# Designs tried in a protein design run: peptides against a protein of PDB entry 5HDT. Part 41

Target 1, 163 residues: chain A of PDB entry 5HDT
Amino acid sequence: MVVKTFMDMDQDSEEEKELYLNLALHLASDFFLKHPDKDVRLLVACCLADIFRIYAPEAPYTSPDKLKDIFMFITRQLKGLEDTKSPQFNRYFYLLENIAWVKSYNICFELEDSNEIFTQLYRTLFSVINNGHNQKVHMHMVDLMSSIICEGDTVSQELLDTV
Target 2, 163 residues: chain A of PDB entry 5HDT as posed
Amino acid sequence: MVVKTFMDMDQDSEEEKELYLNLALHLASDFFLKHPDKDVRLLVACCLADIFRIYAPEAPHTSPDKLKDIFMFITRQLKGLEDTKSPQFNRYFYLLENIAWVKSYNICFELEDSNEIFTQLYRTLFSVINNGHNQKVHMHMVDLMSSIICEGDTVSQELLDTV

## One batch from the design tools (peptide; made by RFdiffusion4, then SolubleMPNN)

Design b2_p14_2_s2 (from b2_p14_2, 8 letters changed)
Fold by OpenDDE base, seed 3:
Parts: C-alpha cells; sequence; structure tokens
Structure b2_p14_2_s2 (fold): chain B 163 residues (1-163), chain A 14 residues (1-14)
C-alpha cells in the first residue's frame, strides 16, 4: 500500500527516499491531482503531505509551476474539514496536522506566486472553520497561518483582509 | 513523530 509506505517512512531513511523518488513524482501528476474521485484526491493529498515531511527541508518537485499546482490542490482538499461528521474527517485532520507541523507551505516563499497560494489557504481555512471543530483543529489552523505571517517578508492587502 | 503516529492510528482505525 502506497499510503502506508510513506506514512511509515522517516526523514533519516536516505536510501528509502531515493528508492521511492519516482513514485513521489508520479503522485504529483495531473492524473492524480485531477482525479474525479474525491476520496482518491484526499488520499493523494495525504501522500503528498507525507512526501513533504520526508524530504524536508527540500522537495523532490523542482518545477515552480508543479509546486504551485500541488499546494493549490492541497488547499482545495482542506475544504473537507468543514464537515466534522464525515467518515473521512480523520483523514482531513491528518492532512491538516501534517502540513501544520512540517510547515510545508513555507517552501512556497521561494515561488513567484506565493501571495496567491497563501491567500487561497487563508480564505479556505476561514471558510471551513466552525464551532464544531475542537481545540486541536483550531490550534493547527492557527499554527499554519501564524508561521506564514511570521516568516513572510511582505503580505498583500488582500491577504491582510483575510486575517 | 508521536503526534503524526497517533493521527495515523486514528485514521486507520476509522
Amino acid sequence: as target 1 above (163 residues)
Amino acid sequence: MEILTFSREQMLAA
């Protein structure tokens, strides 16, 4: 199982990281990012989050356009956090917890379109946050947004309006 | 990574 493989891998497994590099690249293909099944897209997002964790502080994706596509894709999946009663909520929580702890979005500071990515992330988080979320969910959301604000050199007025 | 391991266990148990 591909999902379990990346979940069980640690950051110090250099030989394993090299072995699964091609698999990591395939998971970021348009076939998976544009897959018609919502549950498949969620699993892909979780795998991508684990890939960022494993290869941190670097990423196996060298194309700026591909990195933008990946983070816009992950952002779209976070909309699933809205329904706390969904059978898939635990997977959405896993996605949120992972990217918050790893600070995965911080790699976007090197991208030309970082402002667009961060703006979409903030809009998405504020659109799904509700009173049904427990303290841990709120904490991870705050950790994500705070890390980006603290490490960012400049923020647009549009981004400031979302805070 | 204790937090991620715990979350993974919850995810697989669901």
Scores: peptide ipSAE 0.068, ipTM 0.759, DockQ to the pose 0.036
Fold by OpenDDE base, seed 5:
Structure b2_p14_2_s2 (fold): chain B 163 residues (1-163), chain A 14 residues (1-14)
Amino acid sequence: as target 1 above (163 residues)
Amino acid sequence: MEILTFSREQMLAA
């Protein structure tokens, strides 16, 4: 299946990157980003996270608007971290761990609407953080937020108020 | 890549 394909792909395989480029582009289509099934959207988010990992430090998506849509989409999926007892929690954990380790959101610094994306990310993370989360979840959340703060040139007052 | 190994294993086992 598609998710397994990207999970198993190596970053150093240029041949595979080229082979699955069209699939990566198709997965970012509105059909998948706006899919009515919540579980499908989560799988899509995990797949997109793997795509960012594989193509790092760049992304196969050339449209700034598409990149914004993708990161806003991924941010919305992170809301699922709130329920630690959900059967899908492990998949949400995978998503968080991946984007934190890869520093996927750092691509957003090249976007004009980076502050909007980061603000929404911080608000989402602070909204879902609770005492039911284990130390690893907390560490990934902190790593994700601190990396953006440390590498960003400037942040809006709204973002500062969120932190 | 090594850091994601545990999560990937959980994903594949599910």
Scores: peptide ipSAE 0.068, ipTM 0.760, DockQ to the pose 0.038
Fold by OpenDDE base, seed 1:
Structure b2_p14_2_s2 (fold): chain B 163 residues (1-163), chain A 14 residues (1-14)
Amino acid sequence: as target 1 above (163 residues)
Amino acid sequence: MEILTFSREQMLAA
């Protein structure tokens, strides 16, 4: 299983990182990002999050457009956090925890459309946050948002209005 | 990495 492979891989596995580079690139294809099955898209997002973790602080994706597509895709998956009783909630939690801990979105600072990405992320997080979420979920959401604000030199007014 | 260990276990159990 591809998801398990990347999940078990650590940042020091240089040989494995090289071995699975092509797979990492393939997972970012439109075939996976636009897959009709919601559960498949969630698994893809988790796998992509692990890829960012493994290759941090860099990313194997060199195309700015591809990076934008990936983070917009991940952002869309975070909408699934809204239902804490979903059988897939643990995977959504994994996605959130991973990207918050790794600070994966910080790679987006190099992108021209970073403000768009961050704005969509903030809007998504505020749209799904509710009183049913436990302290850890809230903590990860706050950590994710605060990290971007603190490390960003310039924040758009639109983003500030969202916060 | 320690922070993600529990979450990974939960994900695999789901």
Scores: peptide ipSAE 0.076, ipTM 0.769, DockQ to the pose 0.038
Fold by OpenDDE base, seed 2:
Order: structure tokens, then sequence, then C-alpha cells
Structure b2_p14_2_s2 (fold): chain B 163 residues (1-163), chain A 14 residues (1-14)
């Protein structure tokens, strides 16, 4: 229910954004980010991706630490892209496509630990890339990484060395 | 077709 709610929500619906703000905030709680069920965590990640899409260009999360936790969490979920035959692959694809299209990670440039987040993202993506992925998956991965490189004005040498 | 719309359809079909 929650997944579908955010999935179907329009960016221009201010009334709905206000209505579901509390739900969006609660989805970023440790209860969900550290949920023991892998499938639940994936659904949470998809919801969070949709939340970033809906509230773009600004996230409803005001805490830098919380934002870091969220993006590190999303990054961990992207590991699931490695298995193209998984029943959950379409959700992993949705997650990837969403965050790539929205450029969600670009919010991280405002965070002190942005380099850590981006480094972990790149390492994760390169670890899951394989020949089983179709062109669209590869394209989204490249778009996601390229956007960060191209739009980052303060990219550290360490991050560049990781790429 | 909007990219995310396509993805939503794929996810819902899974």
Amino acid sequence: as target 1 above (163 residues)
Amino acid sequence: MEILTFSREQMLAA
C-alpha cells in the first residue's frame, strides 16, 4: 500500500506531499532502514527513491546524518542488481532507474560525507555490473555515476581515484 | 513514454 502510494504520487501534488510527509519521515527511521527482511528493505528503498523524486529538488529529510544513512542504505540495496534472474530484479531496476533519472544522489553534495557516499556508490555499482545486464541497466548505472562526476564541483581526488 | 512510468509498469508486473 505504501509503495503504491508513493509510486503513483505526482511531484506537483502539494496537498498529497503534505499529507504523506509524516509517512515519508517514518520510512527513513532505523526501524525500516535496519529491517531484518531483505525484501522489506528493498521496498523501503524504492519508497525512499520515490520520495526523493516527489520532493525533488529538496528532500523532506532535514538531518544531514539521516540523509547520509538513507543514501548509504540505498547504496547497499543496489547490490541486489547483480542477479538479473531474481524475482525482485524489477524492483531493483526500478530503484536504479529512479535514482538515476532523478539524480537523487546529487543532494549528497551538500553533505560533509559526500565523498564517502559517492565512493561507496561507485564501488557498489562496479561490483554488480555484469554481462547479464541489458543495455538499459548499464545506461542507468553510467548515467548515475556520470551525473555525479559532471555536476560535482568539489570532487575529491580520492573519489576520482575510485572511478 | 516517461522512463519511470515504464519502470513502474515493469515492477507492478513482477
Scores: peptide ipSAE 0.066, ipTM 0.756, DockQ to the pose 0.038

Design b2_p14_2_s3 (from b2_p14_2, 7 letters changed)
Fold by OpenDDE base, seed 5:
Structure b2_p14_2_s3 (fold): chain B 163 residues (1-163), chain A 14 residues (1-14)
Amino acid sequence: as target 1 above (163 residues)
Amino acid sequence: MEIKTFSREQLLEA
């Protein structure tokens, strides 16, 4: 299982990182990013989050356009955090925890369309946040947003207005 | 073992 392979891999597995690099690149293809099954897309997002974790601080994706597609894709998956009673909520939690911990969205600082990506992220997070979320979920959301505000060189006024 | 991240500090070190 591809999902388990990346989930179980640590950051110091240099031989495995080299071995599965092509698979990591393949998982970012349109076939997976535009997969019609919602559950498959969630699994893909988790795999991508794990890939960023494994290869940090050097993402294996070099194309700015591909990176934009990936982060816009991950952002769309975060909408699933809204339903705290969903059978898939734990996997959405995993996704949130991972990207907050690894600070994967910081990759976007160097992208031309960073403001668009961050705006969509913040809009998504504020759209799904609710009283049903426990403290841990809120902490990860705050950590994710704080890394962008505090570590980014510039933040648009529109983004600041959402804070 | 401390996790490596995409923090600005670690990005600059890479």
Scores: peptide ipSAE 0.515, ipTM 0.892, DockQ to the pose 0.882
Fold by OpenDDE base, seed 3:
Structure b2_p14_2_s3 (fold): chain B 163 residues (1-163), chain A 14 residues (1-14)
Amino acid sequence: as target 1 above (163 residues)
Amino acid sequence: MEIKTFSREQLLEA
């Protein structure tokens, strides 16, 4: 299974990283990002998060448009964190934990539409944060948001209004 | 070993 393959791969797996590079590129295609099945999209998001983890600090995706699509896609998946009782919550948690730990959204600072991406991320996180989340979820959300603020030199008015 | 992460500084240097 592709999902398990990327999940179990570490950053020092150089031979495997080269072997699965083309697969990683294909996982970011519209076929997967716009897949009609919600559960499939979540799995794709987790795979993409793992791909960023594996290749950090160098992203295998170079197109600004593609990178924007990927991070907007990942952001949309985070909406699933709102239901802590969902059978898929563990995968949403994994997604959040990964992107917070790896700081993958820092890639967006080099994109023209960084403000749009960060605004949507913050709106999404604040929309799903609730008292039903355990301390680990809250910690990852805080880490994700604080990292962007600490490394950013400018913040859009829209983002400031959201916070 | 410590996990490598993305940073704005590293991206600007690349």
Scores: peptide ipSAE 0.533, ipTM 0.903, DockQ to the pose 0.671
Fold by OpenDDE base, seed 2:
Structure b2_p14_2_s3 (fold): chain B 163 residues (1-163), chain A 14 residues (1-14)
Amino acid sequence: as target 1 above (163 residues)
Amino acid sequence: MEIKTFSREQLLEA
């Protein structure tokens, strides 16, 4: 139900955004980020992606450390894109599509560890890219990576070496 | 309605 709640919420739902703010904050807790069930972690990632979408351009998470944890967490979940035949692939696709459209990783530009986050993201994406992905998946991956390069002020040599 | 994003352009407009 929580997943559906955030998935169906619009960016203009101001009253609901206020109502579910505490839930949004709770979903970023270590309890959920370190949940032992892989499918639960995927659902959490999708919820977090939806939360970024709903609150854009103002993420409800203000702690740089928490933001880093969240994006490193989301990055780890993107590994699931590697298996196009997985029963959960559609949710991984949803996650990818969401973060690409919303440009949620742009939040990381102001983080001290942005280069680490982007490096891990790029490594992850390139590790899962395969010929089994349809054009939409490839497009979202390219959009996600391109937006970071285009909108980032600088790109480290480490990131360039990763690409 | 155009989706709001975390683009730097939109962040500057916010």
Scores: peptide ipSAE 0.504, ipTM 0.886, DockQ to the pose 0.840
Fold by OpenDDE base, seed 1:
Structure b2_p14_2_s3 (fold): chain B 163 residues (1-163), chain A 14 residues (1-14)
Amino acid sequence: as target 1 above (163 residues)
Amino acid sequence: MEIKTFSREQLLEA
């Protein structure tokens, strides 16, 4: 299973990272990003998050347009955090925990469309946050948003208006 | 071993 492959891979597994590089690139294709099945898209998002984790601090995706597509895609999946009773909630939690810990969105600092990406992320997070979330979920959300503000050189007024 | 991240410091060093 692809999901298990990347989830179990360590950052220092150089041979495996090279071996699965093509798979990592393939998972970012439009076929997967636009897959009609919601659960498949979630699995793809988790795999992409793991890929960023594995290759940190050197993402295997070099195209700014592709990076934008990926992070906009991941952001859309985070909407699934809204329903804490969903059978897929644990995977949504995994996605959130991963991207917060790895700080994968920091890759977007150098993207021309970073403002759009971060704005959409913040809007999404604030739209799904609710009292049903436990402390860990809230912590990861705060960590994710704080890292972008603190580590980014500039934050647009539009982004600040969402806070 | 400390986990590697995309922290600003690490991004600048990469």
Scores: peptide ipSAE 0.537, ipTM 0.901, DockQ to the pose 0.899

Design b2_p14_2_s4 (from b2_p14_2, 6 letters changed)
Fold by OpenDDE base, seed 3:
Structure b2_p14_2_s4 (fold): chain B 163 residues (1-163), chain A 14 residues (1-14)
Amino acid sequence: as target 1 above (163 residues)
Amino acid sequence: MEIKTFSRKQMLEA
């Protein structure tokens, strides 16, 4: 299974990283990003998060448009964190934990549309944050938001208005 | 070993 393969791979797996590079590129195609099945899209998001983790600090995706699509896609998946009782919540948690730990959204500072991406991320996080989430979820959300603030020199007015 | 991240500031400190 592709999901398990990337999940179990670490950053020092150089031979495997090279072997699965083409697969990583294909997983970012419109076929997967726009897949009609919600559960499939979540699995794709987790795989993409693992790909960023494995290849950090050098993402295999070089196109600014593709990177924007990926992060907007991941942001949309984070909406699933709102339902803590969902059978898929563990995967949403994994997604959040991964992107917070790896600080993958920091790639977006190199993109022209970084403000749009960060605005959508913060709007999404604040829309799903609730008292039903355990401390670990809150910690990862805070870590994710603080890493962007720490890295950035400026914050857009739209983002400031959202916070 | 420590996890590598996409933080530029962290990379500079390493």
Scores: peptide ipSAE 0.546, ipTM 0.877, DockQ to the pose 0.613
Fold by OpenDDE base, seed 2:
Formats: C-alpha cells, sequence, structure tokens
Structure b2_p14_2_s4 (fold): chain B 163 residues (1-163), chain A 14 residues (1-14)
C-alpha cells in the first residue's frame, strides 16, 4: 500500500505531501536501506525515487550524509537491471525511468562526495548495460548520465575518464 | 504540465 501511495501521488498534491512527509523520512532509515530482503530493498528504492519525484525540486531529506546513503543505495539497486529476464525487471525499469526523468541524481551536486556517487553510478550502469536491454532502457541510461554531465561544471576529469 | 526536476540548468531555462 505504501508503494502505491507514493506511486500514485503527483507533484501538485501539496496536502498529501505534507501528510506523508514523516513516512518519506522513515523510508530512508537504515532499517529499510539495509533490509535483508532484496525485493524489499527494490521496493524501497522505488519509493524513494517516487519521493524525489513528488517533492522535486526540493528533496525532503536535508542531511548530506543521508542523501549520500540514499543515492549509494539506489545505485546498488540498479545492478538488478543486468538480468532482463528477472521477475523484478519491470520494477528496476521503473526505478531507472523515474530517476532519469526526475534527474534526481542532480541533487548530489550539493554533496561533498558527489564525484564518488557519480563514479559509482557510471560504473554500475556500464556494468549492467547489455544487448538484452530494449531501446527505452538504453535511452534512460543515457539520459541519466547525460543529465549529470550537462549540469556538471564541477565534474572531475577523473570521472570523465571513467566514462 | 511539465515535470519539475532537480536540474538547476533546466530550472534556469524554464
Amino acid sequence: as target 1 above (163 residues)
Amino acid sequence: MEIKTFSRKQMLEA
């Protein structure tokens, strides 16, 4: 039900955004980020992606350390894109589509460890890219990486060399 | 309605 709640909420739902703010904050807790079940972690990632979408352009998470944890967490979940035949692939696709569309990783430019986050993201994406992915998946991956490059006057040469 | 994003560049262009 929680997953559906955030999925169905749009950016103009001001009253609901206020109502579910505490839930949004709770979903970013270590309890969920370190949940032992892989499928639960995927659902959490999707919820977090939806939360970023809903609250854009202002993330409800204010702690730089928490934001880093969240994006490193999301990055780890993106590894699930490697298996196109997985029963959970559609949710991984949803996650990718969402974060590419909302450009949520652009939040990371405000973080001290942005280069680390982007490096891990790029490495992850290139590690999972394969010929089994349809054009939409490839497009979202490109969009996600391009949005960071486009914004990143502060992107290091080291990161660019990794790409 | 166009989606709001976290792109600062996009925000400036809007």
Scores: peptide ipSAE 0.552, ipTM 0.879, DockQ to the pose 0.585
Fold by OpenDDE base, seed 5:
Structure b2_p14_2_s4 (fold): chain B 163 residues (1-163), chain A 14 residues (1-14)
Amino acid sequence: as target 1 above (163 residues)
Amino acid sequence: MEIKTFSRKQMLEA
């Protein structure tokens, strides 16, 4: 299982990182990012989050356009955090926890369209946050946003005003 | 072992 393979891999697995690099690149293809099944897209997002974790601080994706597509894709998946009673909520939680911990969105500071990506992220997070979320979910949301703010030398004032 | 992140500040400290 591809999902389990990346989930179980750590950052020091140099031989495995080299072995599965092609698979990591393949998972970012349009076939997976635009997959019609919602559950499959969630699994893909979790795999991508794990890939960023494994390869940190060097993402295996070199194309700025591809990176933008990936982060816009992950942002769309975070909408699933709204339903706390969903059978898939734990997987959405995993996604949130991972990207907050690894600070993967900080890659976007190297992209020309960083402000667009951050704007969509913040709008998404504030749209799904609710009283049904426990303290841990709120903590990860705050950590995710704070990682961007703390390094926001290039973050626009308009974006900061949304906080 | 501390996790490596994509934080630019952390990268500068390393």
Scores: peptide ipSAE 0.550, ipTM 0.878, DockQ to the pose 0.668
Fold by OpenDDE base, seed 1:
Structure b2_p14_2_s4 (fold): chain B 163 residues (1-163), chain A 14 residues (1-14)
Amino acid sequence: as target 1 above (163 residues)
Amino acid sequence: MEIKTFSRKQMLEA
């Protein structure tokens, strides 16, 4: 299984990282990002998050447009955090935990459309946050947003005003 | 071993 493959891979697994690089690139294709099945898209998002984790601090995706597509895609998946009773909630939690820990969205500072990406992220997080979430979920949400703010010497005031 | 992240500040401190 692809999901398990990336989930179990370490950051120092250089040989495996090279071996699965093509798969990592393939998972970011429009076929997967626009897959009609919601559960498949969630799995894809988790895999992409793992890919960023594995290759940190060097993302395997070099195209700014592709990176934008990926992070906009991941952001859309985070909407699933709203329903804490969903059978897929644990995977949404995994996604959130991963991107917060790895600080993968910090890659977006290299993109011209970073403000758009961060704006959508913040709006999404604030739209799904609720009292049903446990402390860990809230912590990861805060960590994710704080990480971006900490890099804030490059964060526009316009972004802050939209939060 | 500390996890590597995409934080620029962390990378600069390393």
Scores: peptide ipSAE 0.551, ipTM 0.878, DockQ to the pose 0.609; fails the geometry check

Design b2_p14_3_s1 (from b2_p14_3 with R5K S7K E10D)
Fold by OpenDDE base, seed 5:
Structure b2_p14_3_s1 (fold): chain B 163 residues (1-163), chain A 14 residues (1-14)
Amino acid sequence: as target 1 above (163 residues)
Amino acid sequence: SGYSKIKTKDYPLL
């Protein structure tokens, strides 16, 4: 299973990273990013999050347009955090925890549309945060947002108004 | 399973 392969892969496993590079590139194709099944899209997002973790600090995706598509895609999946009763909530939690601790969104600072990506991320997080979330979920959300503010040299006024 | 221990590595500002 592809999801398990990337989830269990070590950041220091250089041979495996080279072996699965083409698979990592294929997972970011339009076929998977625009897959009609919501559960498949969540699994793809988790795989992509793990790929950013495994290959950090050099993501295998070199196209700025592709990177934008990926992060916009991951951001859309975070909407699933709203329903704490969902059987898939643990996978949404995994996605949130991963991207928060890895700080994968920090690669977006090199993209022309970084402000658009960060604005969408903040709006999404504020739209799904609720009192049903435990303290760990809230902590990851805050960590994700604060890391971008603290490390970003220039933040748009629109983003500041969102915070 | 939807959970795994994560070894983290921050993406630097380039």
Scores: peptide ipSAE 0.032, ipTM 0.684, DockQ to the pose 0.056
Fold by OpenDDE base, seed 2:
Structure b2_p14_3_s1 (fold): chain B 163 residues (1-163), chain A 14 residues (1-14)
Amino acid sequence: as target 1 above (163 residues)
Amino acid sequence: SGYSKIKTKDYPLL
């Protein structure tokens, strides 16, 4: 299975990274990003997160527009964190943990529309934060948001006012 | 489940 393949792959698997590069590119297509099934979109998001992890520090997606689409897509999936009782919550947790750990959103600093991406990320996170989340979830959310604030000199005052 | 612990390196500071 594709999800398991990327999940189990490490950053030193050079031959595998080369082998699955085209698949990684295909997973970022509109077919997957706009898939009508919410569970499929979650799996796609997890795969994309793993792809950013595996190919760090250079993601295989070279188009700024595609990168924007991907991060806006991932941001939309994070809305699923709001329901801690969902049977899919562990996958949403995986997604959150991954992107916080990898600091994949730092790629967005190279994008013209970084402020839009970060604004949507923060709005999404604040919309889903609730008392049902355990300490680890809160920690990852804080790590994700603080990393962007601390590492970006281009963060707008509007974004800061949202925080 | 979809959760597993990961080992990775951060993206570079930008």
Scores: peptide ipSAE 0.042, ipTM 0.708, DockQ to the pose 0.052
Fold by OpenDDE base, seed 1:
Structure b2_p14_3_s1 (fold): chain B 163 residues (1-163), chain A 14 residues (1-14)
Amino acid sequence: as target 1 above (163 residues)
Amino acid sequence: SGYSKIKTKDYPLL
């Protein structure tokens, strides 16, 4: 399974990173980002998150438009965090944990549409957060939001109003 | 399986 391959890969696996580079690029195609099955989209999001982890600090995606598409896509998948009883919740948690720890959204600071991406991220997080979430989920959400605010030189008023 | 502890590296600005 592709998702398992990337999950098991560490950041020092240079030969494997080169081997799977084309797959990493292909996973960001519209075919996968617009896949009709939400479980497939979740797996794709997890793979993309792992790709950012593995290839840090140089993500293999060089197009600003593609990066925007990816992060908007990942943001949409985070809506799945709303149901803590879902059989897929562990994968949604993995996605959240990954992006919080890796700080992959920091890539977005270089994008023209960074404010849109961050705003949608914050709105999504606040829309799904609930009392059923454990402390780790809350911690990752707070870490993710705090890192973006603190590391950005300027934050839009719209984003501040969301916080 | 979806949950796994990962080794992470902070992403710098591009």
Scores: peptide ipSAE 0.036, ipTM 0.691, DockQ to the pose 0.058
Fold by OpenDDE base, seed 3:
Structure b2_p14_3_s1 (fold): chain B 163 residues (1-163), chain A 14 residues (1-14)
Amino acid sequence: as target 1 above (163 residues)
Amino acid sequence: SGYSKIKTKDYPLL
C-alpha cells in the first residue's frame, strides 16, 4: 500500500526518500489529482500531505504551477470535513491534522498565486466549520489559519475580511 | 495519528 509506505516514513530516511521520489512525483500527476473517485482523491491528498512532511523543508515538486495545483487540490478535499458522520471523516481529520502540524502551506508563500491559494483555503475552512466538530478539529483549523496570517508578509484585504 | 512514532518538523518560514 502506497499510502502506508509514506505514512510510516520519517524525515531522516534519506535513502528511502530517494527511492520513493519518482512515486511521489507520479502521485501529483493529473491522473490522480483529477481521479473520478472521491475516496481515491482523499487518499491521494493524505499521501501528498505525508510527502510534504517527509521531504520538509524541500518538497520534491519544483514547478510553481504543479505546487499550486496540489494545494488547490488539497484545499478541495478539506470540504469533506463538513460531514462528521461520514465513514471517511477520520481520514479527513488526518489530512487536517497533518497540514496544520507540518505547516505545508508555508510553501505557497513562494508562489505568485499565494493570495488565491490562501483565500480558497480560508473560504473552505469557514464553509465547513460547525458546532458538530470536536475541540481538536477546531484547534487544527485555527492553528492552520493563524499560522498563515502570522507568518505571511502581506495579506489581501479580502482575506482579512474573511477572518 | 502516527506522530508518536515518526519524527516530524514544521516547514521553515519562507
Scores: peptide ipSAE 0.030, ipTM 0.689, DockQ to the pose 0.058

